# Designs tried in a protein design run: peptides against a protein of PDB entry 6TME. Part 214

Target 1, 324 residues: chain A of PDB entry 6TME
Amino acid sequence: NRLKRAYIALQAWKKAFYSDPFNTAANWVGPDVCSYKGVFCAPALDDPSVLVVAGIDLNHADIAGYLPPELGLLTDVALFHVNSNRFCGVIPKSLSKLTLMYEFDVSNNRFVGPFPTVALSWPSLKFLDIRYNDFEGKLPPEIFDKDLDAIFLNNNRFESTIPETIGKSTASVVTFAHNKFSGCIPKTIGQMKNLNEIVFIGNNLSGCLPNEIGSLNNVTVFDASSNGFVGSLPSTLSGLANVEQMDFSYNKFTGFVTDNICKLPKLSNFTFSYNFFNGEAQSCVPGSSQEKQFDDTSNCLQNRPNQKSAKECLPVVSRPVDCS
Target 2, 324 residues: chain A of PDB entry 6TME as posed
Amino acid sequence: NRLKRAYIALQAWKKAFYSDPFNTAANWVGPDVCSYKGVFCAPALDDPSVLVVAGIDLNHADIFGYLPPELGLLTDVALFHVNSNRFCGVIPKSLSKLTLMYEFDVSNNRFVGPFPTVALSWPSLKFLDIRYNDFEGKLPPEIFDKDLDAIFLNNNRFESTIPETIGKSTASVVTFAHNKFSGCIPKTIGQMKNLNEIVFIGNNLSGCLPNEIGSLNNVTVFDASSNGFVGSLPSTLSGLANVEQMDFSYNKFTGFVTDNICKLPKLSNFTFSYNFFNGEAQSCVPGSSQEKQFDDTSNCLQNRPNQKSAKECLPVVSRPVDCS

## One batch from the design tools (peptide; made by RFdiffusion4, then SolubleMPNN)

Design b2_p22_3_s1 (from b2_p22_3, 9 letters changed)
Fold by OpenDDE base, seed 4:
Structure b2_p22_3_s1 (fold): chain B 324 residues (1-324), chain A 22 residues (1-22)
Amino acid sequence: as target 1 above (324 residues)
Amino acid sequence: SELEEFLEESLKKSIEEKKGVY
């Protein structure tokens, strides 16, 4: 009995709660699991005459606890949303049995350990949100081989380089922000044909920006701020026809910020502050447009306020990194 | 199926809610 298995799983999970401030699981009593708060049932895909647990939504429940292995008995679950809780430990490998997993949101919890490789075993997964946890180690390159529509990895402890397989991703949004990623952005990034938003904020990324970024025609948000990027901005950035928000602040960029970038047709906000740019087009000057917002603070620009001293600029500007 | 339609709508909503919020 599929509901009996679900009952076993849900009761095991209730026992794994250390704190339930809102008494979310107070009604988790008896065999009628479909009446449980945050549990959703639907007709099974393989047999519409059978009712199964198809979804869990415990978002914002502030529950402290862990995910027990018995959750692997929830084999019909396609939606698993447990964000904004205080769950700790690791994601159980037993969740590999949840072959219908479609949306997996465990964001804003206290999960630890390596990347939850069980997510790679779900053939139908479209949404993966593991942000705001303590996941660590390397990002498996296989994550981008999956047909995911959204990948949220930000605010974790991931290390190493961004996999070259990123170009295979069909995701519209990918976040790397506030991790410990290092190395260069892969040139394969330009192959992300469905990408709308990508965020690299606050990592240890370095090197030159790949020219292939300019191939991201559907990107609306590109944020590479707070890294160690060097060299000039690629001229190919003029190809970002749909970019609205662009941030390169807090890097080590040099060179000239061109009209071709600042006049992008959909650009609403372009921040390139806290770099070593030594020139900008008039179209890039803050206040030059009423429709666009620019920030050129703390660069090496002449005749602009709040710039770095000549002493700070000269050593960097005089030795530009050749990205060719 | 009803479940598939629900999941598609849920996905759209989930992505829209999370975009721009990091």
Scores: peptide ipSAE 0.653, ipTM 0.966, DockQ to the pose 0.863
Fold by OpenDDE base, seed 2:
Structure b2_p22_3_s1 (fold): chain B 324 residues (1-324), chain A 22 residues (1-22)
Amino acid sequence: as target 1 above (324 residues)
Amino acid sequence: SELEEFLEESLKKSIEEKKGVY
């Protein structure tokens, strides 16, 4: 009996709670698991006459505890939302049995260990949110081979380079922000046909921006701030016809910020502060447009306020990085 | 199926709620 298995799993999980401040699991008593708070049932996909546990929603419950291996008995679960809790430990490998997993949100918890490779085993997964945890190590390249619509990885401890397989991703949103990623952005990034939002904020990324970024025609948000990028902005950025928010601040960029970038038709905010740019077009000057906001603070610009000193600029500007 | 429709709607909602929020 599927509901009996679910009962075993849910009771094991209740026992794994260290704290339940809102008494969310107070009614988790008895065999009627479909009445449990945060548990919802639906007719099974394979047999509509059978009621199964199809989802868990414990978002914002502030529960402290861990995920026991018995959760692998929840084989009919397609939605697993447990964000904004205090769950710790690792994601159980037994969750590989949840072959219907569609949305997996464990964000804003205290999970540790390597990337939860069990997520790679779910054939129908569309939504993966593991942000605001303590996951560490390398990001598996295979994550981008999956037909995911959203991938949230930000605010973890991931290291190493961004996989070249990123170009295979069909996701509309991907976040890398606030990790320890290093190396260059892969040139394959331009192949992300469905991408709307991508953020690299606060990593150890370096090198030149790939020209292929300009192929991201559907991107609305591109944030590469707080990294170690060098060289000039690619001229191909003029191809970002739908970009609304763009941030290159807190890098080591040099060269000239062109009209072709600042006149992008959908551009609302463009921040390129805290770099070593030595020139900008008039269209890039803050206050030049009522519809667009620019920030050119702390560059090497002439006749602009709040710029770096000549002493700070000369060593960098005199040695431009060739990105060719 | 009812479940499939629910999943599609849930996915749309989840993405919309989290886009732009990092």
Scores: peptide ipSAE 0.653, ipTM 0.967, DockQ to the pose 0.856
Fold by OpenDDE base, seed 1:
Order: C-alpha cells, then sequence, then structure tokens
Structure b2_p22_3_s1 (fold): chain B 324 residues (1-324), chain A 22 residues (1-22)
C-alpha cells in the first residue's frame, strides 16, 4: 500500500542520515509513518478514504546526509521542505515520481551538481527554492515555462546567460542573486506579467538594461546591483509605478538620473551609488525627500560629496555607451 | 479538498516569508 511505500522511503532516508543533532528522526520507528516527526499525512486526492504521506517538513533540523533514491516512493508528497540542513549530493532523479509536488524547498543545504531537472518534471510545482546550495551549470530555459509562483536560485554556482524564456514566467518573485550569470538581461523580461520581486545582485551580467523593464508595472523590488551593466538607465523605468526598492549600485552606468525615475510614486529606496553617473535631478539628491532614501555615493556627480575623482570618471564618462 | 486548501495556504505563507529575504 501507499503508506508501506512511504515507510520504505523514510527508513531508507533515516539510514542516509550521517548526523541528526536534534534527534528529529528518533521517532521514525515502526509502520505508523504519519506519527513521524516532520511527516504529515492527509487523505489522498484520488481517494479520500486512503491516508497518504502528503508532506515532509524537516526545516532547521541541521541534519547531515543525502537524499536516497528510495524517496521516489513518496509518490503522494506535495510539500517537501528540508531547508537549513546539511544534506549533500544531488537531488535524486527518482523524485520524478512525485507528480503532486507543489512546494519544493531544499534551500540552505549542500546540494551539488547541475540544476535539478527533476523539478521540471513536476506538473503542479508552484514553489521552487534551491537557494544557498552549490548547484552549478546552466539554468534550463524550461524552468520559466512552468507555472511557478516563486523561483529562488540565489547563492549558487549557476553560470551562462539568463534564458530568453524568462518572459514566460508567471512567478511573482525570481532571485538570481549571487551566482555567475553573464550576458544581458533578456528583453523578454518585460513580459513577466506577475513579477513583484526580481534580484540580480552579484552576478556577471553586462550590457545595457533593456527598455522592456519599464513594462514591469507590478514590480516592487528591482535589484540589479553588483554587476557590469553599462549605459544610461532606460527612460522607460518611469513605468515602474509600484517599485519600492530599486538598486543599481556597483555597476558601470553612465548618464543622467532623471526626475522621472526618482519621482516614482511608490519609491522608498533608490540606490545608484558606485557608478559613473555624471548628473542627477534634484529629486534624486539624498535628503531631498523625507519619504524616499537615495544614495548617490561614488559617481561622477558635480557638487556632491563622496564622488569619484576626475581621473576615475573622465575615461568612462567621455566614452558613453550607446544603448540604442 | 482539505489538502488543496492546505497547499494554497502553505504556498502563500512560504512566499510571504521569503520575499524580501535573500
Amino acid sequence: as target 1 above (324 residues)
Amino acid sequence: SELEEFLEESLKKSIEEKKGVY
């Protein structure tokens, strides 16, 4: 039966623990898997008279170990939360059998290898958190074809470009921060109709910001800091009617920071420090508003404190990048 | 179903808890 399969899986997993400092699996004894700590059961979707293991929550258990292939026997699991542990290895391909997977959180672990493509096999997946691991390689374009509500990829070892398919994403939050992504932000980004938060912090992204960013009317957080972006800020950023937090710091931006950006109606914090901006509107000056915080530090602005020297500025400012 | 309702609530909670925290 389904619970027997779950028992086999959970016992195999217990054997795969190298360390369980809080004795989380101490009660993982016997066939009554529904009593196991961190395991919860519910009536099956296909047969309400059958009790199945519907979820795992081992968050913050500090368990060291790996995910054995027998976890593929947990075919009724819709919630898999194992963040803040010390699990290592790869995500088993056998998890493709978990066709009800709805939330998959393996963040804050020691997983390695390429993007867990098994996540692409889950038709009902809404939440994917794989941040703070050691996943590497290319991000599969197909991830953005999925009807995900949240995609957390930050603090990994992902490389290559951001897929053009990003525009197909229905996610409200996508994090790319602290990886090795390179190239330009795809122009298709403007098609992300549900996007509220997107962060690109600390990558190797470059080129001009696409004008299509201005189409992200629902975005509240846009952070592109600590990259290699060049050129001027797109004038279309005036379209970010709901942006509250915006950060372009630590790039190679040039040009003039306009009123249309600094007067965005919901803007609370706008950081554009550590660039090569050579002018800013009065509305962008730190202290100009009580409701908004600005940081213009370390640019090429005249009559502002803490700016770059003429020697640092002149070579860059005199060679503006044309983004047209 | 009970499970579906639980999943929807869980999803909402998970997203809310993790937004803005990176």
Scores: peptide ipSAE 0.656, ipTM 0.965, DockQ to the pose 0.848
Fold by OpenDDE base, seed 3:
Structure b2_p22_3_s1 (fold): chain B 324 residues (1-324), chain A 22 residues (1-22)
Amino acid sequence: as target 1 above (324 residues)
Amino acid sequence: SELEEFLEESLKKSIEEKKGVY
C-alpha cells in the first residue's frame, strides 16, 4: 500500500542522515509514518478514503546527509520542503515518480551537479527553490516552458546564457542572482506578463539592456546590479508603471539618467551608482525627493560628490556604446 | 478537494514569504 511504500522511503532516508543535531528523525520509528516529525498526511486526491504522505517539511533541521533513490516511493508527495539543511549530492532521478509535486524547496543545502532536470518532469510544479546550493552548468530552456509561479536560482554556479524561453514564463518572481550567467538579457523578457520581481545581481551579464524591459508593466523589483551592462538606459523604462525598487549599480552604463525614469510613479528606491553616467536629471539627484531614494555615487557626474576622476571617466564616456 | 485548497494556500504563503528575500 501507499503508506508502506512511504515507510520504506522514509526509513531509507533516515539511514542516509549523517547528522541530525535536533533529533528531528528520532520519532521516525514504526509503520505510522503520519506521526513522523515533518511528515504530513492527507486524503489522497484519487481516493479520499486513503491516507497518503502528501508533504515533507524538514526546514531548518540542519540535517547532514543525502537524498536516497528510495524517495521516489513517496509518489503522493506534493510539498517537499527541506531548506536550510546540509544535504549533499544530487537530486535523485527517481523523484520523477512524484507526479503531484507542487512545491519543491531544497534551498540552502549542499547539492551539486547540473540543474536537476527531474524538476522538468513534474507537470504540476508551481514553486521551485534551489537557491544557495552548488548547482552548475547550463539552465535548461524548458524551465520557462513550465507553468511555474516562482523560480529561485540564485547563489549557485549556473553558467552560459539566459534562455530565450524566459519570455514564456508565467512566474511572478525569478532570481538569477549570484551565478555565472553571461551574455545579454533576452529581448523576450518583455513577454513575461506576470512578472513582479526579477533579479540578475552579481553575474557576468553584458551588452545593452533590451528595450523590451519597458513592457514589464507589473514589475515591482528590477535589479540588474553587479554585471557588465553597457550603453544607456532604455528610454522605454518609463513604461515601468509599478516599479518600486530598481538597481543598476556596479555596471558600465553611460549616458544621461532621465526624468522619465526618476519620476516613475511607484519608484521608491533607484540605485545607479558605480557606473559611468555623465548626467542626471534634477529629479534623480539624491535628496531631491522625500519620497524617493536615489544613489548616484561613483559616476561621471559634474558637481556631485563621490564621483570618478576625469581620468577614469574620459576613456569610457568619450566612447559610448551605441545600443541602436 | 481539501488537499488542493491546502496546496493553493501553501503556495501563496511560500511565495509571499520569499519575495524580496534573496
Scores: peptide ipSAE 0.665, ipTM 0.966, DockQ to the pose 0.879

Design b2_p22_3_s2 (from b2_p22_3, 11 letters changed)
Fold by OpenDDE base, seed 2:
Structure b2_p22_3_s2 (fold): chain B 324 residues (1-324), chain A 22 residues (1-22)
Amino acid sequence: as target 1 above (324 residues)
Amino acid sequence: SELEKYLEESLKKSIEEKKGIY
């Protein structure tokens, strides 16, 4: 039966533990898997009279080990939460058998290898968190074709460009931060109609910001700091009616920071420090508002403190990148 | 079903807990 398969899977997993500091799996003995710590049972969707393992929650257990192929026998699992452990190796392809997967959280572990493509096989997946691991290589474009509500990719070793398919995503939150992504932000980004938070922090992204960013009407957090972006800020950023946190710091932006950006109605924090801006509107000056926080440090602004020297500014400011 | 309701609530909770944390 289904619970017998679950027993086989869970015992194989226990055997794959190298260390269990909190003795989380100490009670993982015997056929009554529903009594196992971190294992949750529920009536099956296809037959309410049958009890199945529907969820795993081993968050913050600090368990060292790996995920064995036998986990594919947990075919009724919809919630798989194993964050903040020390699991290593790759995500088993056998997990493709978990067709009810709804939330998959393997964040803050020691997983390696390419993007776990098994995640693409789950038709009902809504939540994907693989952040704080050592996943590498290219991000498959197909990830954004899925009807995900949240995609956390930050703090990995992903490289190459951001897929053009990003515009198809219905996610409210997407994180790319602290990877090795390169190239431009795709113009299709403006099609992300449900987006609330997007973070590009600490990558190798470059080029001009696409004008289409201004179409992100629901975005509350936009952080593109610590990249290699050039040119002026798009005038279309005035369309970000709900943005609260905006960060463009540590780039190579030039030009004038306009009034229409700094006066965005919901803006609470706007950081554009460590660039090569040569002017700003009065509304952008730090201290000009009680409701808004600004940081204009280390630009090429006149009559402002803590700016770059003329020697640093002149070579860049005199040769602005034309994004038109 | 009860499970489906639980999943919806869990999803909401998971997203809210992790938003703003990078």
Scores: peptide ipSAE 0.684, ipTM 0.972, DockQ to the pose 0.869
Fold by OpenDDE base, seed 1:
Structure b2_p22_3_s2 (fold): chain B 324 residues (1-324), chain A 22 residues (1-22)
Amino acid sequence: as target 1 above (324 residues)
Amino acid sequence: SELEKYLEESLKKSIEEKKGIY
């Protein structure tokens, strides 16, 4: 009965294909769905004697089409990987029936609409990749209440502020890059106890960086480049004991870049170019270390090459933002 | 179960493959 439902779902999906350049679904004929290309069957978790469709992998199939509501019949699917296709429309609400969803990857498609709230209904979801789509609107705060290990949101049309619930996230990697997020980074960010990589690249974020960033001891990648951040870098950044890649470029930061930041023990690349920093420690100077790479280009630094003019610097440097 | 083991390994793989790519 489960495989019959899967058959109905998969046939409905095949009918929803507008184009299948690689003929991926060519063998999607007949009731033996476990033989379908991209379909993975396994013994059911609740009954090992029953074979069920446990996974879909149509990555890189370049299929054009949409996700029909009949996909909700795939109630045993734990892996749904359909990245790098040309699927359009919205994520069907009927997918709420896929209560075993563990990995959901719809990245590199043409999905539209608001955040797929159906993802919030999956109790066992660990991996969510919806990047490189056209999702829009607000990010629901509830996403960070999920026990996700990875959240990829980059390259969408999300707007509004980053939810304060971010601190509740257990994810090791979260990407916000290339959206339209605005406002400040929540102070609760420091509570992300499992965070390894966080990327804010290319948003409309502003304000001062919260001091609580320094509590992210396990972070290896912190990229806040291409935003509207102001003020000085928090002194607490010295707490980023494991940071390897750090990028604050293309912001409106001011002040002095300290030794405590540039001498971070695991730091391999630190880019703070295209800001309004008016001083840096010797340890921050490009070329000062063989093992570390720095970029101080286009700041307001004295006796350094490729800096902004006094005319450009003076209005900003003379009016430092107090983040206290 | 075999499926659970597969899922765990898949998760690790998926995360590692996607890290650093933005």
Scores: peptide ipSAE 0.680, ipTM 0.970, DockQ to the pose 0.902
Fold by OpenDDE base, seed 4:
Structure b2_p22_3_s2 (fold): chain B 324 residues (1-324), chain A 22 residues (1-22)
Amino acid sequence: as target 1 above (324 residues)
Amino acid sequence: SELEKYLEESLKKSIEEKKGIY
């Protein structure tokens, strides 16, 4: 009996709760699991005459505990939403049995360990949110081989380089922000045909921005702020026809911020502050447009306020990095 | 199926809710 298995799993999970401040699991009593708060049942895909646990929603429950291996008995679960809790430990490998997993949201918890590779085993996974945890180590390149629509990795402890396989991703949104990623952005990034939003904020990324970024025709948000990028902005950025929010602040960029970037048709906000740019087009000047917001603070621009001193600028500007 | 339709709508909602917040 599928519901019996679900009962075993859910009772094991309840026992794994250290704290349930809102008494979310107070009604988790008895075999009628479909009546449990946060548990949703639906007719099984393989047999509509059978009712199964299809979803879990414990978002914002502030529950402290861990995920026991018995959760692997929830084989019919397609939606697993447990964000904004205080779950700790690792994601059980037994979840590999949840072959219908479609959305997996464990964000805003206290999970630790390496990337939960069990997520790679789910053939139908479309949504992966593991942000705001303590996951560490390398990001497996296989994550981008999956047909995911959204990948949220921000605010973890991931390190190493961004996999070259990123170009294979079909995701509309990918976040790398606030990790320990290093190295260059892969040139394959331009192959992300469905990308709308990508965020690299607050990593240890370096090198030149790849020209292939300009191929991201559908991108609306591109944020590479707070890294160690060098060189000039690629001229190919003029190809970002749909970009609305663009942030390159807090890097080591040099060169001239061109008119063709600042006049991008959908651009609403372009922040390139805290770099070493030594020139900007008039269209890039803050206040030059009523429709666009710019920030050129703390660069090496002449005749602009709040710029770096000549002493700070000269050593960097005089030795521009050749990205060719 | 009804579940599949629900999943598709849920996905759309989930993505939209998380976009722009990092």
Scores: peptide ipSAE 0.685, ipTM 0.971, DockQ to the pose 0.888
Fold by OpenDDE base, seed 3:
Structure b2_p22_3_s2 (fold): chain B 324 residues (1-324), chain A 22 residues (1-22)
Amino acid sequence: as target 1 above (324 residues)
Amino acid sequence: SELEKYLEESLKKSIEEKKGIY
């Protein structure tokens, strides 16, 4: 009996709650689990005559507690949304039994430990949001072998390099922001054929930007701000025909910001402040366009306001990194 | 199936709602 198993799982979970400020689980009483607040039932995929627990939605419930292993009994769950709670601990390995998992959102919680590798076991997973937690360690390369449409990893404690397998990803959006990733952006990034938004904000990434970024013809948002990138902007960035938001601020870039970049046809906002650029095309100057917004603050530009001093610029500008 | 249709719509909504809010 699938609903009986669900009952066992949900009651075990209720017992794992330390605090339920909104009394979300107050009606979690009795065998009729489909009436439980935040529980969604639907006809089973394999037998439409059987009703099963297909989804959990406890978003914004401010529940404190943990995920008990009994949640593995929810074998028919395809949607698991527990956003904005105070759940702690690790993601149970028993969730590997949830083979229909389609959307997994545990964002804005207090989860810890390594990347939840159980997510790799879900063959049908399309949406993974684990942002705003305390996950740590290396990101498994296998995450990008999965046919995910969205991968949100931002605001965690992930470290090490970004896997080369990123080029295999079919995701439209991937966030790495506010972690501890290091090393270079893999050259394979240009192979991300469905990518619309990618965010690297606030990591420890370094090196030159790969030329292959210019192959991301569907990207609308590219944010690499607050890292340690060096060298000149790749000339191939002129290939970003659909980019709307681009941010390279707070890095160590040098060289000249070209017309080919600033005149990108869909560009709305281009921020390259807080670098060591020593020149920019007229099309890159803030205020030069009514349709585009630019920020060139705190570079090494001549005859522009709010630039770095010569003392700060000379040591860096005189020793440009050759990315060739 | 009804569930499959629901999943597809849910996915679309989830992605659209969370894009741009990192």
Scores: peptide ipSAE 0.693, ipTM 0.971, DockQ to the pose 0.871

